# Peptides against a protein of PDB entry 7BBL: the designs that were tried, part 30

Target 1, 86 residues: chain A of PDB entry 7BBL
Amino acid sequence: IAQESLESQEQRARAALRERYLRSLLAMVGHQVSFTLHEGVRVAAHFGATDLDVANFYVSQLQTPIGVQAEALLRCSDIISYTFKP

## One batch from the design tools (peptide; aimed at target 1 Q11 A15)

Design b2_p24_8_s3 (made by RFdiffusion4, then SolubleMPNN; from b2_p24_8, 7 letters changed)
Fold by OpenDDE base, seed 1:
Structure b2_p24_8_s3 (fold): chain B 86 residues (1-86), chain A 24 residues (1-24)
Amino acid sequence: as target 1 above (86 residues)
Amino acid sequence: AQEALARVAELEAELRALFEERRA
């Protein structure tokens, strides 16, 4: 039949990248994540969930300078950078 | 391309559900 259009090819390519991104997020559930916060504060936690645009992080076992918080919500406004440790 | 979009939609639904579960 007719060849797939360029637009359709682009759509598939975008979808593939989105799929890889989403699968990566899901794969990080339960894994450790380290955050660099303002004023040089660094914390570690276990990744629980995030919204689709990664604006909010729900984490568990948040290790802070003053102790461990079982459950926590971190917002992008709190965070300078973060790294996952698979 | 519809299959690819369907997979994305499913994954987004899973992630959204996970977020709502934690938020509740």
Scores: peptide ipSAE 0.641, ipTM 0.928, DockQ to the pose 0.706
OpenDDE base, seeds 2, 3, 4, 5: peptide ipSAE 0.641, 0.641, 0.641, 0.641; ipTM 0.928, 0.927, 0.928, 0.928

Design b2_p24_8_s4 (made by RFdiffusion4, then SolubleMPNN; from b2_p24_8, 9 letters changed)
Fold by OpenDDE base, seed 2:
Structure b2_p24_8_s4 (fold): chain B 86 residues (1-86), chain A 24 residues (1-24)
Amino acid sequence: as target 1 above (86 residues)
Amino acid sequence: AAEALARVARLEEELRRLFEALRA
């Protein structure tokens, strides 16, 4: 039996973790996400997508303190934390 | 490991397309 190299095994392990992450993002499309913003502001929205580099969040039906915004882009720098609701 | 990397690449492409479609 030809054994996979140690380096290849490590690459496969890293790829598995990345795949898990990416699949989780796809699974959350359309699900509600809650964001904690600065100064204690908390908002809820439906998750649309994130980019792969800057971690911008494109969401819909953003529930803000002053009403619902149909579509919005939230930057990582604006977000303290977030929680997906499956 | 090429197969695993290919799956990651495809997933990243799907997410990229999704983001671009929504922000357009």
Scores: peptide ipSAE 0.636, ipTM 0.927, DockQ to the pose 0.692
OpenDDE base, seeds 1, 3, 4, 5: peptide ipSAE 0.634, 0.634, 0.635, 0.635; ipTM 0.927, 0.927, 0.927, 0.927

## One batch from the design tools (peptide; aimed at target 1 R18 E19 L22)

Design b2_p25_3 (made by RFdiffusion4)
Pose (drawn by RFdiffusion4):
Structure b2_p25_3 (pose): chain A 86 residues (1-86), chain P 25 residues (1-25)
Amino acid sequence: as target 1 above (86 residues)
Amino acid sequence: SLEEKTEEFIEEAQEEIAEQQAILE
């Protein structure tokens, strides 16, 4: 059989990377997720959902240095990193 | 609601996973 084109190989790679990424998002359901925001602020909340095109987070019980926000949307642009324990 | 967004998120992420697996088949 003919060799697989480089383009087809790149497509398979994107699919493999995306599938793993999606599994990692699904793994946050029912868990707390912590975030590192701008200015070095560290917060945490109960995971609710993320958008799949852009990594915006929908969370509840967001704990910040100044208080608790019952529902929150942390925009992708607000976040440097997020961390959770499976 | 946040519950509804969670349900939709789960559904959409699983559907997309199925599409990605199809690419890998």

Design b2_p25_3_s1 (made by RFdiffusion4, then SolubleMPNN; from b2_p25_3, 15 letters changed)
Fold by OpenDDE base, seed 4:
Structure b2_p25_3_s1 (fold): chain B 86 residues (1-86), chain A 25 residues (1-25)
Amino acid sequence: as target 1 above (86 residues)
Amino acid sequence: SLAALQAEFVRRAEAEIARYRAVLA
């Protein structure tokens, strides 16, 4: 039985991971997300969108330790992790 | 606006997912 090439296998794997990632982002639409930033800082915000390429998070009602920002941009370089409940 | 940005994001993400689903089928 002929097996697909290594290149094809890798392409399929990348596609699967990308799809999974995109679906997870879509699942956040309309939900509040908790972000863990550096130095133990945690914030919560309503997910708006990402640019899918640069990996910026556009959010609203960002709750920070010092107050709430109506709209904000979170760079992935500042984010350690995030969680949400569907 | 953020609302418009979100709508565009959803459209783009869904379109890309559709393409991957076709490839993975």
Scores: peptide ipSAE 0.613, ipTM 0.915, DockQ to the pose 0.871
OpenDDE base, seeds 1, 2, 3, 5: peptide ipSAE 0.611, 0.612, 0.613, 0.611; ipTM 0.914, 0.914, 0.914, 0.914

Design b2_p25_3_s2 (made by RFdiffusion4, then SolubleMPNN; from b2_p25_3, 17 letters changed)
Fold by OpenDDE base, seed 3:
Structure b2_p25_3_s2 (fold): chain B 86 residues (1-86), chain A 25 residues (1-25)
Amino acid sequence: as target 1 above (86 residues)
Amino acid sequence: SLAALQAEMVARLQARIEEYRAVLA
């Protein structure tokens, strides 16, 4: 029996990571999330949704240093990391 | 509305996850 190719193994690994990421998005539904942005800026907001390619995060009650925004858009490229309590 | 977008996202993500599960099984 032939061994799985290196390319196939890499494809499977990428798929596994993607699946794990998508599951994390579902886990955020209904929770407040703390986002770490560039320059050490941290904001908190209630997770709403993401678009088709997960390029943007739609959130509500975004708490920033200059106030609270009812609804806002966070670009994925601006987010370094995030944490939340399940 | 944000609620509607969230519902649509949930459905889409569930479908995509199922596809990955089938491939990785």
Scores: peptide ipSAE 0.616, ipTM 0.917, DockQ to the pose 0.762
OpenDDE base, seeds 1, 2, 4, 5: peptide ipSAE 0.610, 0.615, 0.612, 0.612; ipTM 0.916, 0.917, 0.916, 0.916

Design b2_p25_3_s3 (made by RFdiffusion4, then SolubleMPNN; from b2_p25_3, 15 letters changed)
Fold by OpenDDE base, seed 5:
Structure b2_p25_3_s3 (fold): chain B 86 residues (1-86), chain A 25 residues (1-25)
Amino acid sequence: as target 1 above (86 residues)
Amino acid sequence: SLAARQAAFVAEAEARIAELRAVLA
């Protein structure tokens, strides 16, 4: 029985993680997501999309401490973490 | 528009998932 190479195993592992991540993003589409930003700022917005490479978040109805933005872009570098209820 | 970006994202993500599934197969 042939044994899969280490490189192939790593490739599949990366693919599995990437798939799981993408599925999580799809699950968020249309749902309100809570984002934790720097300086302890927390915002909520409806998730619309990302760019798959940089992971910029395109959102709507962004609720911030100073108001609501109809549409907004959240850069990955600005985000510490995020959560949502499926 | 954001709506257009969302539609494009969904299509792109689903396509990428299909590609990844092929790697896992």
Scores: peptide ipSAE 0.672, ipTM 0.935, DockQ to the pose 0.873
OpenDDE base, seeds 1, 2, 3, 4: peptide ipSAE 0.671, 0.671, 0.671, 0.671; ipTM 0.936, 0.936, 0.936, 0.936; seed 3 fails the geometry check

Design b2_p25_3_s4 (made by RFdiffusion4, then SolubleMPNN; from b2_p25_3, 15 letters changed)
Fold by OpenDDE base, seed 1:
Structure b2_p25_3_s4 (fold): chain B 86 residues (1-86), chain A 25 residues (1-25)
Amino acid sequence: as target 1 above (86 residues)
Amino acid sequence: SLAALQAEFVARARAEIERQRAVLA
């Protein structure tokens, strides 16, 4: 019986994960997101957009330990994790 | 502006989701 090649199966797996990721990003639109950065620093900001390839986060009203930044870029390399309430 | 950037992001993300769906079909 015929079946998908390994390459095709892997392609589908990657596509499924990519779709899930993109949908999660869309779910953040209009919400405040909590970001955990290096050394346990946690900040909160309103989600703006991302670079789909690099996963940089463009945000507004970034609440940091030293104040509020109106607009900010959070590089993927700076972020350990993030959470939000749908 | 950030608002414009967000709108572009939403459009791009939706389009890419459809591309992934095509792979999964």
Scores: peptide ipSAE 0.647, ipTM 0.931, DockQ to the pose 0.900
OpenDDE base, seeds 2, 3, 4, 5: peptide ipSAE 0.647, 0.646, 0.647, 0.647; ipTM 0.931, 0.931, 0.931, 0.931

Design b2_p25_4 (made by RFdiffusion4)
Pose (drawn by RFdiffusion4):
Structure b2_p25_4 (pose): chain A 86 residues (1-86), chain P 25 residues (1-25)
Amino acid sequence: as target 1 above (86 residues)
Amino acid sequence: SLAEAEARNRELEQELREVKAAFLA
């Protein structure tokens, strides 16, 4: 059989990486998720959803240094990192 | 295979879209 092309190999790699990423998003359902935002602000909320094209987060009960926001959308551009315990 | 991996990615994306739709309801 002819060798697999480098392009086909790269496509399989993207599929493997994407599948793992998607599983990691699904794993946040029912969990709290913490975030590191601009200015070093640390917040947390109940995970609701993410967009799949851009990593925007839909969360509830967002706890910030100034209060609790019942529903919130944290934009991908607002976030440096997010952390959760499975 | 690549096709099987792409089908799993579509299934996972659909499940996450359903989770998003339920949350925003």

Design b2_p25_4_s1 (made by RFdiffusion4, then SolubleMPNN; from b2_p25_4, 7 letters changed; failed a check: too like the target's own chain)
Amino acid sequence: SLAEAALRNRRLEAELEAVRAAFLA

Design b2_p25_4_s2 (made by RFdiffusion4, then SolubleMPNN; from b2_p25_4 with E6A A7L Q14R R17E E18A K20R; failed a check: too like the target's own chain)
Amino acid sequence: SLAEAALRNRELERELEAVRAAFLA

Design b2_p25_4_s3 (made by RFdiffusion4, then SolubleMPNN; from b2_p25_4 with E6A A7L Q14E E15R E18A K20R)
Fold by OpenDDE base, seed 3:
Parts: sequence; C-alpha cells; structure tokens
Structure b2_p25_4_s3 (fold): chain B 86 residues (1-86), chain A 25 residues (1-25)
Amino acid sequence: as target 1 above (86 residues)
Amino acid sequence: SLAEAALRNRELEERLRAVRAAFLA
C-alpha cells in the first residue's frame, strides 16, 4: 500500500474531528443541554436542532433565571460553552 | 480513507438536516 501524503493525513484528521462534532450533535437530539452564556448565565433546554454552518441552537423548554420559554433560538455568539449527558 | 470519511460526514449532515427540517415543520 502506498504511503499517503501529509496533506491527505491532515485532511483525514480534520474529517475525523468533524465527524466527532456531528455525532455529538446527533447525540443531543431528544436530550436536555446545559448552556453557559455571557455574564455567568446558565440555562438548560431540550435540544431541537442546529444549523451546521452558523451553529444556531433551536431548543424547547428553555429554563432561564426568570422562567421557562416553550421554544427559543440560541445563537452561537450567545454561547460560551455547553454540556449534555448522552 | 478520506473518501470514506467524507461519505460518513455527508450522511451525518443529512441526518441533522432532516432533524432540523422536522423540528421547524
């Protein structure tokens, strides 16, 4: 078997990272996700969907410090980090 | 291979697009 180029190896590495990300998104479907937003605000919501390019999070039952929103959109720019339990 | 990895990722993206479509319908 021929040895693949360095560029090809790097491309495969990037593809693997992309796969890891995509699979994590799929794993969120139907689960509650905890989001850390700016100014120390933390919210929890059930995952609905995402945009693959912009990374908008479409969620339901968003638990905020002042109440629950049935449906909401969280923009990537609003989010510092997120966690979930598969 | 890279080709196989690309195919897997395209399939995953298609699944996520379907999830989004169903959610927004």
Scores: peptide ipSAE 0.651, ipTM 0.938, DockQ to the pose 0.841
OpenDDE base, seeds 1, 2, 4, 5: peptide ipSAE 0.650, 0.651, 0.650, 0.651; ipTM 0.937, 0.938, 0.937, 0.938

Design b2_p25_5 (made by RFdiffusion4)
Pose (drawn by RFdiffusion4):
Structure b2_p25_5 (pose): chain A 86 residues (1-86), chain P 25 residues (1-25)
Amino acid sequence: as target 1 above (86 residues)
Amino acid sequence: SAFEEAVRAAIAAEQALRAELLAEQ
């Protein structure tokens, strides 16, 4: 059989990477997720959902240095990193 | 939830794409 094109290989790689990423998002269901925001602020909340095109987070019980927000949307642009324990 | 359903469907789509590319190759 003819060799697989580089383009086809790259597409399979993107699919493999994306599948793993999606599994990692699903794994946050039912868990707390912590975030590192701008200014070095560290917060945490109960995971609700993320958008799949852009990594915006929908969370509840967001704990911040100044209080607790019952529902929140943390925009992708607001976040440097997020961390959770499976 | 809708989010879980959407993530599972996206995973299945990525698997299907890989399977189609290998079948064509």

Design b2_p25_5_s1 (made by RFdiffusion4, then SolubleMPNN; from b2_p25_5, 12 letters changed)
Fold by OpenDDE base, seed 5:
Structure b2_p25_5_s1 (fold): chain B 86 residues (1-86), chain A 25 residues (1-25)
Amino acid sequence: as target 1 above (86 residues)
Amino acid sequence: SAFEERLREAIRRQRELRAALEAAA
């Protein structure tokens, strides 16, 4: 039985991961999200939208260490990880 | 919302691309 090439396997894996990522973004819509940023900074906000390619996050009621920002943009390069609550 | 709709469409498109890739394998 012929096996799938390594290249094909990697392509399928990347496609699956992309799909999973998109689904995770969809799940975040309307939920509170907590972002882990560089230097241990953690912020919470409500997820509004994202740039599907660049993964910029548009959020509201951003709770930062120094105060609350009504609307904000978090760049992909600033984000290490995120979690959201159901 | 419009954003959610676009996101759902992106997921659908991604599924189709993945399926096509798997069919070619």
Scores: peptide ipSAE 0.133, ipTM 0.694, DockQ to the pose 0.694
OpenDDE base, seeds 1, 2, 3, 4: peptide ipSAE 0.131, 0.127, 0.126, 0.132; ipTM 0.696, 0.698, 0.687, 0.699; seed 1 fails the geometry check

Design b2_p25_5_s2 (made by RFdiffusion4, then SolubleMPNN; from b2_p25_5, 10 letters changed; failed a check: too like the target's own chain)
Amino acid sequence: SAFEERLQAAIREERELRARLAAEA

Design b2_p25_5_s3 (made by RFdiffusion4, then SolubleMPNN; from b2_p25_5, 12 letters changed)
Fold by OpenDDE base, seed 4:
Structure b2_p25_5_s3 (fold): chain B 86 residues (1-86), chain A 25 residues (1-25)
Amino acid sequence: as target 1 above (86 residues)
Amino acid sequence: SAFAERLEAAIRAERERRRRLEAEA
């Protein structure tokens, strides 16, 4: 039996990861997400949307150490990690 | 929401892409 090419395997793997990422975003819709930012800053916000290429996060009710920001944009470069309850 | 619907569409598209890749394997 012929072995699947390495390129084909990689393409399928990338597609699977992309779908998994998108499903994760879908699970975040309407939920509060906790973000870990640089210098140990942790914030929580309601997830609104992302751009699906650059991975900017558009959020609302951003709880920061200095108060609540009604609307905010979190760039991918700002975010170390995030977590949420589906 | 509009964003959720866009995500669902993107998920479907990605799944279909993967199915095509699997069929070629």
Scores: peptide ipSAE 0.524, ipTM 0.893, DockQ to the pose 0.760
OpenDDE base, seeds 1, 2, 3, 5: peptide ipSAE 0.521, 0.523, 0.521, 0.523; ipTM 0.892, 0.892, 0.893, 0.893

Design b2_p25_5_s4 (made by RFdiffusion4, then SolubleMPNN; from b2_p25_5, 10 letters changed)
Fold by OpenDDE base, seed 4:
Structure b2_p25_5_s4 (fold): chain B 86 residues (1-86), chain A 25 residues (1-25)
Amino acid sequence: as target 1 above (86 residues)
Amino acid sequence: SAFEERLRAAIEEERARRAALAAAA
């Protein structure tokens, strides 16, 4: 049995992860999302949109330990993980 | 919304890519 090349397998794996990511974005539209940032900082915000290439998160009503920001942009480099309830 | 439409299109694009890779294997 001829096996798919390692490179091809990796391409398919990356595509699968990308699809899962995109589906999560679609699911969080209109929902509040909890973001885990560096140094254990956690914030919550209403999801607006993202730049699909850069993965910048455009959010509103960002709740931080310091206060609430009406509008905010969270860069991909700022985010460790996120959770939400579909 | 336009954003949701772009997301759906991107999802289908990734699905198509995986299908093409599988077919070429």
Scores: peptide ipSAE 0.565, ipTM 0.894, DockQ to the pose 0.834
OpenDDE base, seeds 1, 2, 3, 5: peptide ipSAE 0.563, 0.562, 0.562, 0.564; ipTM 0.893, 0.893, 0.893, 0.894; seed 2 fails the geometry check

Design b2_p25_6 (made by RFdiffusion4)
Pose (drawn by RFdiffusion4):
Structure b2_p25_6 (pose): chain A 86 residues (1-86), chain P 25 residues (1-25)
Amino acid sequence: as target 1 above (86 residues)
Amino acid sequence: SLVEEKTAEFLEEVNAAIAEEQAKL
Protein backbone atom coordinates (compact mmCIF):
# COMPACT_ATOMS: atom_id res chain seq x y z
CA ILE A 1 0.00 0.00 0.00
CA ALA A 2 1.09 3.61 -0.63
CA GLN A 3 2.72 5.43 2.24
CA GLU A 4 0.51 7.56 4.39
CA SER A 5 0.83 11.20 3.46
CA LEU A 6 2.39 13.61 5.94
CA GLU A 7 -0.88 15.55 5.95
CA SER A 8 -2.87 12.41 6.86
CA GLN A 9 -0.35 11.69 9.63
CA GLU A 10 -0.73 15.23 11.01
CA GLN A 11 -4.49 14.83 10.96
CA ARG A 12 -4.30 11.60 12.92
CA ALA A 13 -1.97 13.34 15.40
CA ARG A 14 -4.43 16.21 15.91
CA ALA A 15 -7.23 13.70 16.44
CA ALA A 16 -5.18 11.76 18.97
CA LEU A 17 -4.17 14.97 20.83
CA ARG A 18 -7.74 16.31 20.79
CA GLU A 19 -9.26 13.05 21.99
CA ARG A 20 -6.88 13.04 24.96
CA TYR A 21 -7.62 16.69 25.70
CA LEU A 22 -11.36 16.07 25.61
CA ARG A 23 -10.98 13.13 27.99
CA SER A 24 -9.07 15.39 30.34
CA LEU A 25 -11.96 17.92 30.31
CA LEU A 26 -14.51 15.22 30.94
CA ALA A 27 -12.38 14.06 33.91
CA MET A 28 -13.02 17.38 35.69
CA VAL A 29 -16.77 16.70 35.99
CA GLY A 30 -17.62 16.41 39.68
CA HIS A 31 -14.25 17.81 40.82
CA GLN A 32 -12.86 20.99 42.14
CA VAL A 33 -10.53 22.84 39.83
CA SER A 34 -7.99 25.45 40.89
CA PHE A 35 -6.78 28.28 38.70
CA THR A 36 -3.83 30.61 38.44
CA LEU A 37 -5.13 33.96 37.14
CA HIS A 38 -3.56 37.26 36.23
CA GLU A 39 -1.64 38.99 39.02
CA GLY A 40 -0.78 35.59 40.47
CA VAL A 41 -4.19 35.17 42.04
CA ARG A 42 -5.04 31.61 42.96
CA VAL A 43 -8.68 30.58 43.08
CA ALA A 44 -10.71 27.37 43.05
CA ALA A 45 -14.22 26.25 42.27
CA HIS A 46 -16.45 23.33 41.49
CA PHE A 47 -16.11 22.43 37.84
CA GLY A 48 -19.19 22.89 35.72
CA ALA A 49 -18.15 23.00 32.07
CA THR A 50 -15.79 24.38 29.53
CA ASP A 51 -16.46 25.66 26.07
CA LEU A 52 -14.86 23.37 23.51
CA ASP A 53 -13.67 25.97 20.98
CA VAL A 54 -12.08 28.28 23.59
CA ALA A 55 -11.17 27.12 27.08
CA ASN A 56 -13.63 29.30 29.08
CA PHE A 57 -14.67 27.67 32.35
CA TYR A 58 -18.14 27.65 33.88
CA VAL A 59 -17.74 27.08 37.62
CA SER A 60 -19.69 27.28 40.89
CA GLN A 61 -18.61 28.28 44.37
CA LEU A 62 -15.61 30.21 43.10
CA GLN A 63 -13.38 30.93 46.06
CA THR A 64 -11.29 34.09 45.62
CA PRO A 65 -9.14 36.11 48.01
CA ILE A 66 -12.07 38.50 48.61
CA GLY A 67 -15.00 36.09 48.79
CA VAL A 68 -17.07 33.32 47.25
CA GLN A 69 -18.95 33.80 43.98
CA ALA A 70 -21.83 31.32 43.63
CA GLU A 71 -21.60 31.09 39.83
CA ALA A 72 -18.82 32.29 37.62
CA LEU A 73 -17.43 32.25 34.12
CA LEU A 74 -13.65 32.37 34.01
CA ARG A 75 -12.67 33.38 30.54
CA CYS A 76 -9.80 31.68 28.73
CA SER A 77 -8.02 35.05 28.60
CA ASP A 78 -8.30 35.37 32.43
CA ILE A 79 -6.48 32.07 33.07
CA ILE A 80 -2.80 31.11 32.97
CA SER A 81 -3.21 27.55 34.24
CA TYR A 82 -5.71 25.19 35.87
CA THR A 83 -5.06 22.20 38.06
CA PHE A 84 -7.20 19.34 39.40
CA LYS A 85 -6.81 15.99 41.09
CA PRO A 86 -8.61 13.14 39.23
CA SER P 1 -29.09 27.08 37.05
CA LEU P 2 -26.75 28.39 34.34
CA VAL P 3 -23.90 26.12 35.53
CA GLU P 4 -26.24 23.08 35.57
CA GLU P 5 -27.39 23.82 32.07
CA LYS P 6 -23.80 24.28 30.80
CA THR P 7 -22.79 21.03 32.56
CA ALA P 8 -25.55 19.14 30.84
CA GLU P 9 -24.63 20.68 27.45
CA PHE P 10 -20.91 20.08 28.04
CA LEU P 11 -21.43 16.35 28.76
CA GLU P 12 -23.37 15.92 25.53
CA GLU P 13 -20.84 17.87 23.41
CA VAL P 14 -17.65 16.48 24.90
CA ASN P 15 -18.85 12.86 24.50
CA ALA P 16 -19.86 13.50 20.95
CA ALA P 17 -16.48 15.24 20.23
CA ILE P 18 -14.59 12.27 21.69
CA ALA P 19 -16.52 9.88 19.42
CA GLU P 20 -15.73 12.07 16.39
CA GLU P 21 -11.98 12.12 17.21
CA GLN P 22 -11.94 8.37 17.72
CA ALA P 23 -13.58 7.86 14.35
CA LYS P 24 -10.80 9.93 12.74
CA LEU P 25 -8.15 7.58 14.32

Design b2_p25_6_s1 (made by RFdiffusion4, then SolubleMPNN; from b2_p25_6, 11 letters changed; failed a check: too like the target's own chain)
Amino acid sequence: SAVEAARARFLRELTAAIEEERALL

Design b2_p25_6_s2 (made by RFdiffusion4, then SolubleMPNN; from b2_p25_6, 11 letters changed)
Fold by OpenDDE base, seed 1:
Structure b2_p25_6_s2 (fold): chain B 86 residues (1-86), chain A 25 residues (1-25)
Amino acid sequence: as target 1 above (86 residues)
Amino acid sequence: SAVEQARAEFLERLTAAIERERALL
């Protein structure tokens, strides 16, 4: 039988990782996400949406050191890391 | 709200994207 090409194997491997990533985004829906920002700032917010290509986060009830922001956009350049409990 | 609107669109795009990747596997 014919073997799958290396290129197609790599494509499937990338697709598998991409799907895993996408399902992680789906898992955030309806959950609070904790973000680590620069200078040791940590905030928490309810997940709304992201940009699929760049990790820009649309969130609500953003808990900041100085209060709660009802709605906010966190740009990928602002974020060092994020965590959530599925 | 803007966030809720973004969520709706996100879910639509996300679902489509997942299906596209699944089709490659």
Scores: peptide ipSAE 0.526, ipTM 0.898, DockQ to the pose 0.898
OpenDDE base, seeds 2, 3, 4, 5: peptide ipSAE 0.523, 0.525, 0.524, 0.523; ipTM 0.898, 0.898, 0.898, 0.898

Design b2_p25_6_s3 (made by RFdiffusion4, then SolubleMPNN; from b2_p25_6, 9 letters changed)
Fold by OpenDDE base, seed 5:
Structure b2_p25_6_s3 (fold): chain B 86 residues (1-86), chain A 25 residues (1-25)
Amino acid sequence: as target 1 above (86 residues)
Amino acid sequence: SAVEEARARFLREVRAAIERERAKL
C-alpha cells in the first residue's frame, strides 16, 4: 500500500491546524466579542474584522466602562484575551 | 465606514487563506 511521506504528513498536519485557526477567526463574523483588557477591564463589541495574526481588531458598538464607542480599533497590545459565543 | 471596509477585506483574505490551507490536505 502506498504511504504518504513523513514530511508530507507533517505538512498536512500544520495545514490542518492553520485552517482550524483561520476558521475560528471567521466564526466571529456576526457575533459580539468580549475582550479582557489590562487592569481587569472587560469590554464587549460587535466583531468587524481582524488581521490574520489578530494584531488588530476592527469592531463596532464597543461597550466600555465610560460609554459606547461606535467604531474602534483594538490592538493586540491592548488585549489580554477574547471570547465569543458562536 | 472603516469597519465595513475592513470587514470586506477580511472576508476575502481569510476565505482565501482557508482555501490555500485546504488545498494542502
Scores: peptide ipSAE 0.685, ipTM 0.936, DockQ to the pose 0.834
OpenDDE base, seeds 1, 2, 3, 4: peptide ipSAE 0.683, 0.684, 0.682, 0.682; ipTM 0.936, 0.936, 0.936, 0.935

Design b2_p25_6_s4 (made by RFdiffusion4, then SolubleMPNN; from b2_p25_6, 9 letters changed)
Fold by OpenDDE base, seed 5:
Structure b2_p25_6_s4 (fold): chain B 86 residues (1-86), chain A 25 residues (1-25)
Amino acid sequence: as target 1 above (86 residues)
Amino acid sequence: SAVDEARARFLAELEAAIAEERAKL
């Protein structure tokens, strides 16, 4: 019986993981994201877009301690961590 | 708006990237 090579199996495994990761990014669309920023500041915003490496976040209705920003860009350097509910 | 434009680019890139990986399976 023909069998796929180990190399081919590994390639497909990497592709499967990559696709799953990409779909996880898609899962953020239409959802709120919570960010932990410097000095323990926590904010929430409506997800707009991000880079495929999640380096930058384009968000709307960013809820900050001093008010709401209609639109904002959050960079890796700004973010300690983030969470969202799919 | 900037967010709307970013969203459009993001969805296009994401769609293409997902399709690319699916083609490998």
Scores: peptide ipSAE 0.622, ipTM 0.922, DockQ to the pose 0.781
OpenDDE base, seeds 1, 2, 3, 4: peptide ipSAE 0.620, 0.622, 0.621, 0.621; ipTM 0.921, 0.922, 0.922, 0.922

Design b2_p25_7 (made by RFdiffusion4)
Pose (drawn by RFdiffusion4):
Structure b2_p25_7 (pose): chain A 86 residues (1-86), chain P 25 residues (1-25)
Amino acid sequence: as target 1 above (86 residues)
Amino acid sequence: MAERTATFIEEAEAEIAEQQAILAS
C-alpha cells in the first residue's frame, strides 16, 4: 500500500487533537470552572457551554471580586486561562 | 442556560463523531 501522505497524516492529527479537546469541553458540564482574566483577575462560575468555533464561555453564578453575576458570557478575548477539576 | 448546555453537548458529540470518522478512514 502507498505511504500515507503528509497532508493525510496532518489531517488525522488535527482530528485526534480536536476530538480530545472536545472531550475536555464536554467534561466541564456540571462542574465549576475558574478563569484567569485580564489584569490578573481570578473568577469562577458554573459551566454552561462554550462556543465551538471560538472559546467563549457561557456561565452562571460568576463570582468576581466585586460580586456575583447570575448569568455571564466570558468572551475568548477576555480569558487567559481556565481551570477545572474533573 | 440548560438549553444552551444541551445544544452544546449535542454539537460537541456530533463533531467528535466526524473526527472519529477521519481517524477510522

Design b2_p25_7_s1 (made by RFdiffusion4, then SolubleMPNN; from b2_p25_7, 13 letters changed)
Fold by OpenDDE base, seed 5:
Structure b2_p25_7_s1 (fold): chain B 86 residues (1-86), chain A 25 residues (1-25)
Amino acid sequence: as target 1 above (86 residues)
Amino acid sequence: MEALTAEFVARLQAEIARQRAVLAA
């Protein structure tokens, strides 16, 4: 029987992974996210938005070890990992 | 931040729809 081309299969695979990633971003909207930064620094902030390609995080109420920033930008290069409660 | 978030959600939904269109094709 016939099957879709390798190119088409790869397109679908990429689209599926992209959709899952995008849905994870959607799930973070309105939630507090815990970020692990370099040197063992951990911060928490309310997720506002991100760059879909660069993964820059625009956040509010950023809780740092030395205080709270009302609004902040966390660049991808700053972040090792993040977690949240959906 | 609210306006930025709203705009982000709109872009997010549009991008999700684009991926779904690829999967449905």
Scores: peptide ipSAE 0.626, ipTM 0.923, DockQ to the pose 0.868
OpenDDE base, seeds 1, 2, 3, 4: peptide ipSAE 0.625, 0.625, 0.625, 0.624; ipTM 0.924, 0.924, 0.924, 0.923

Design b2_p25_7_s2 (made by RFdiffusion4, then SolubleMPNN; from b2_p25_7, 12 letters changed)
Fold by OpenDDE base, seed 5:
Structure b2_p25_7_s2 (fold): chain B 86 residues (1-86), chain A 25 residues (1-25)
Amino acid sequence: as target 1 above (86 residues)
Amino acid sequence: MAALTAAFVARLEAEIARERAVLAA
């Protein structure tokens, strides 16, 4: 019985992780996401899209401590973590 | 934003399909 190469196994592992990540993004579509930013700032916004590579978030109705932004971009470097209810 | 989201979803599904193809191969 043939055994796939280590490189092939690693390729499949990466693909599996990537697919899971992509599906999580898909699950966010149409939902409000809570973002934890630096200095304890937490904001909520309706998910619109992301940059699949960098994970920059394009959102709408961003609720911030000082008001609401109709549309906004949240860079990955600004985000500590995020949560949502799928 | 709606148009951007639609394009994003299309891209997502294409990317997911690509990864699934890798797993199946």
Scores: peptide ipSAE 0.630, ipTM 0.924, DockQ to the pose 0.872
OpenDDE base, seeds 1, 2, 3, 4: peptide ipSAE 0.629, 0.629, 0.629, 0.628; ipTM 0.924, 0.925, 0.925, 0.924

Design b2_p25_7_s3 (made by RFdiffusion4, then SolubleMPNN; from b2_p25_7, 13 letters changed)
Fold by OpenDDE base, seed 4:
Structure b2_p25_7_s3 (fold): chain B 86 residues (1-86), chain A 25 residues (1-25)
Amino acid sequence: as target 1 above (86 residues)
Amino acid sequence: MAALTEAFVARAEAEIARYRAVLDA
């Protein structure tokens, strides 16, 4: 029985995780997403797109504690977590 | 934003297909 090398197994695992991540991003299309930012700040926005490399989130109708921004860019470094209803 | 979203969807779907080709090989 031939066993995959550790390196090959790790490559497949990374590929599987990447695919799952991309599918989760696609699932956000057309939905409002709730983002948790630093210092307990929470915002909600409609998902538009993300950079596949650095995961900058391009969103619309961003609801912030002090108002609504028609369009906005949320840097990955500013986001702690996010949730949405598929 | 619509055009940006469309471009994102196309790129993401293409990359998913690429990974599936590798994983299913």
Scores: peptide ipSAE 0.660, ipTM 0.934, DockQ to the pose 0.869
OpenDDE base, seeds 1, 2, 3, 5: peptide ipSAE 0.658, 0.658, 0.660, 0.660; ipTM 0.934, 0.934, 0.934, 0.934

Design b2_p25_7_s4 (made by RFdiffusion4, then SolubleMPNN; from b2_p25_7, 12 letters changed)
Fold by OpenDDE base, seed 5:
Structure b2_p25_7_s4 (fold): chain B 86 residues (1-86), chain A 25 residues (1-25)
Amino acid sequence: as target 1 above (86 residues)
Amino acid sequence: MAALTAEFVARAEAEIARYRAVLDA
């Protein structure tokens, strides 16, 4: 019995992680997400979509300290972390 | 936004299916 090659194992591992990531994005659909931005700024918004490669977030009802934006783009460079309730 | 979301979901699901095909092979 022979095991998978190292290359094949790595490819499968990458595929598994990518699938898991994509599923996590889909889990955010229809949910409000809390974003931690720079300088301690925290905002909340309803998840709309992401750029799957760049991780830009397209959101709606963005609640900021100074008001609500109907639709907004949160760049990857703006985001420190995010969380949501599934 | 609704249209964008739908497009995103379709794209993500298609990519998931692609990876599952690799993992299940």
Scores: peptide ipSAE 0.663, ipTM 0.935, DockQ to the pose 0.895
OpenDDE base, seeds 1, 2, 3, 4: peptide ipSAE 0.661, 0.661, 0.662, 0.663; ipTM 0.935, 0.935, 0.935, 0.935

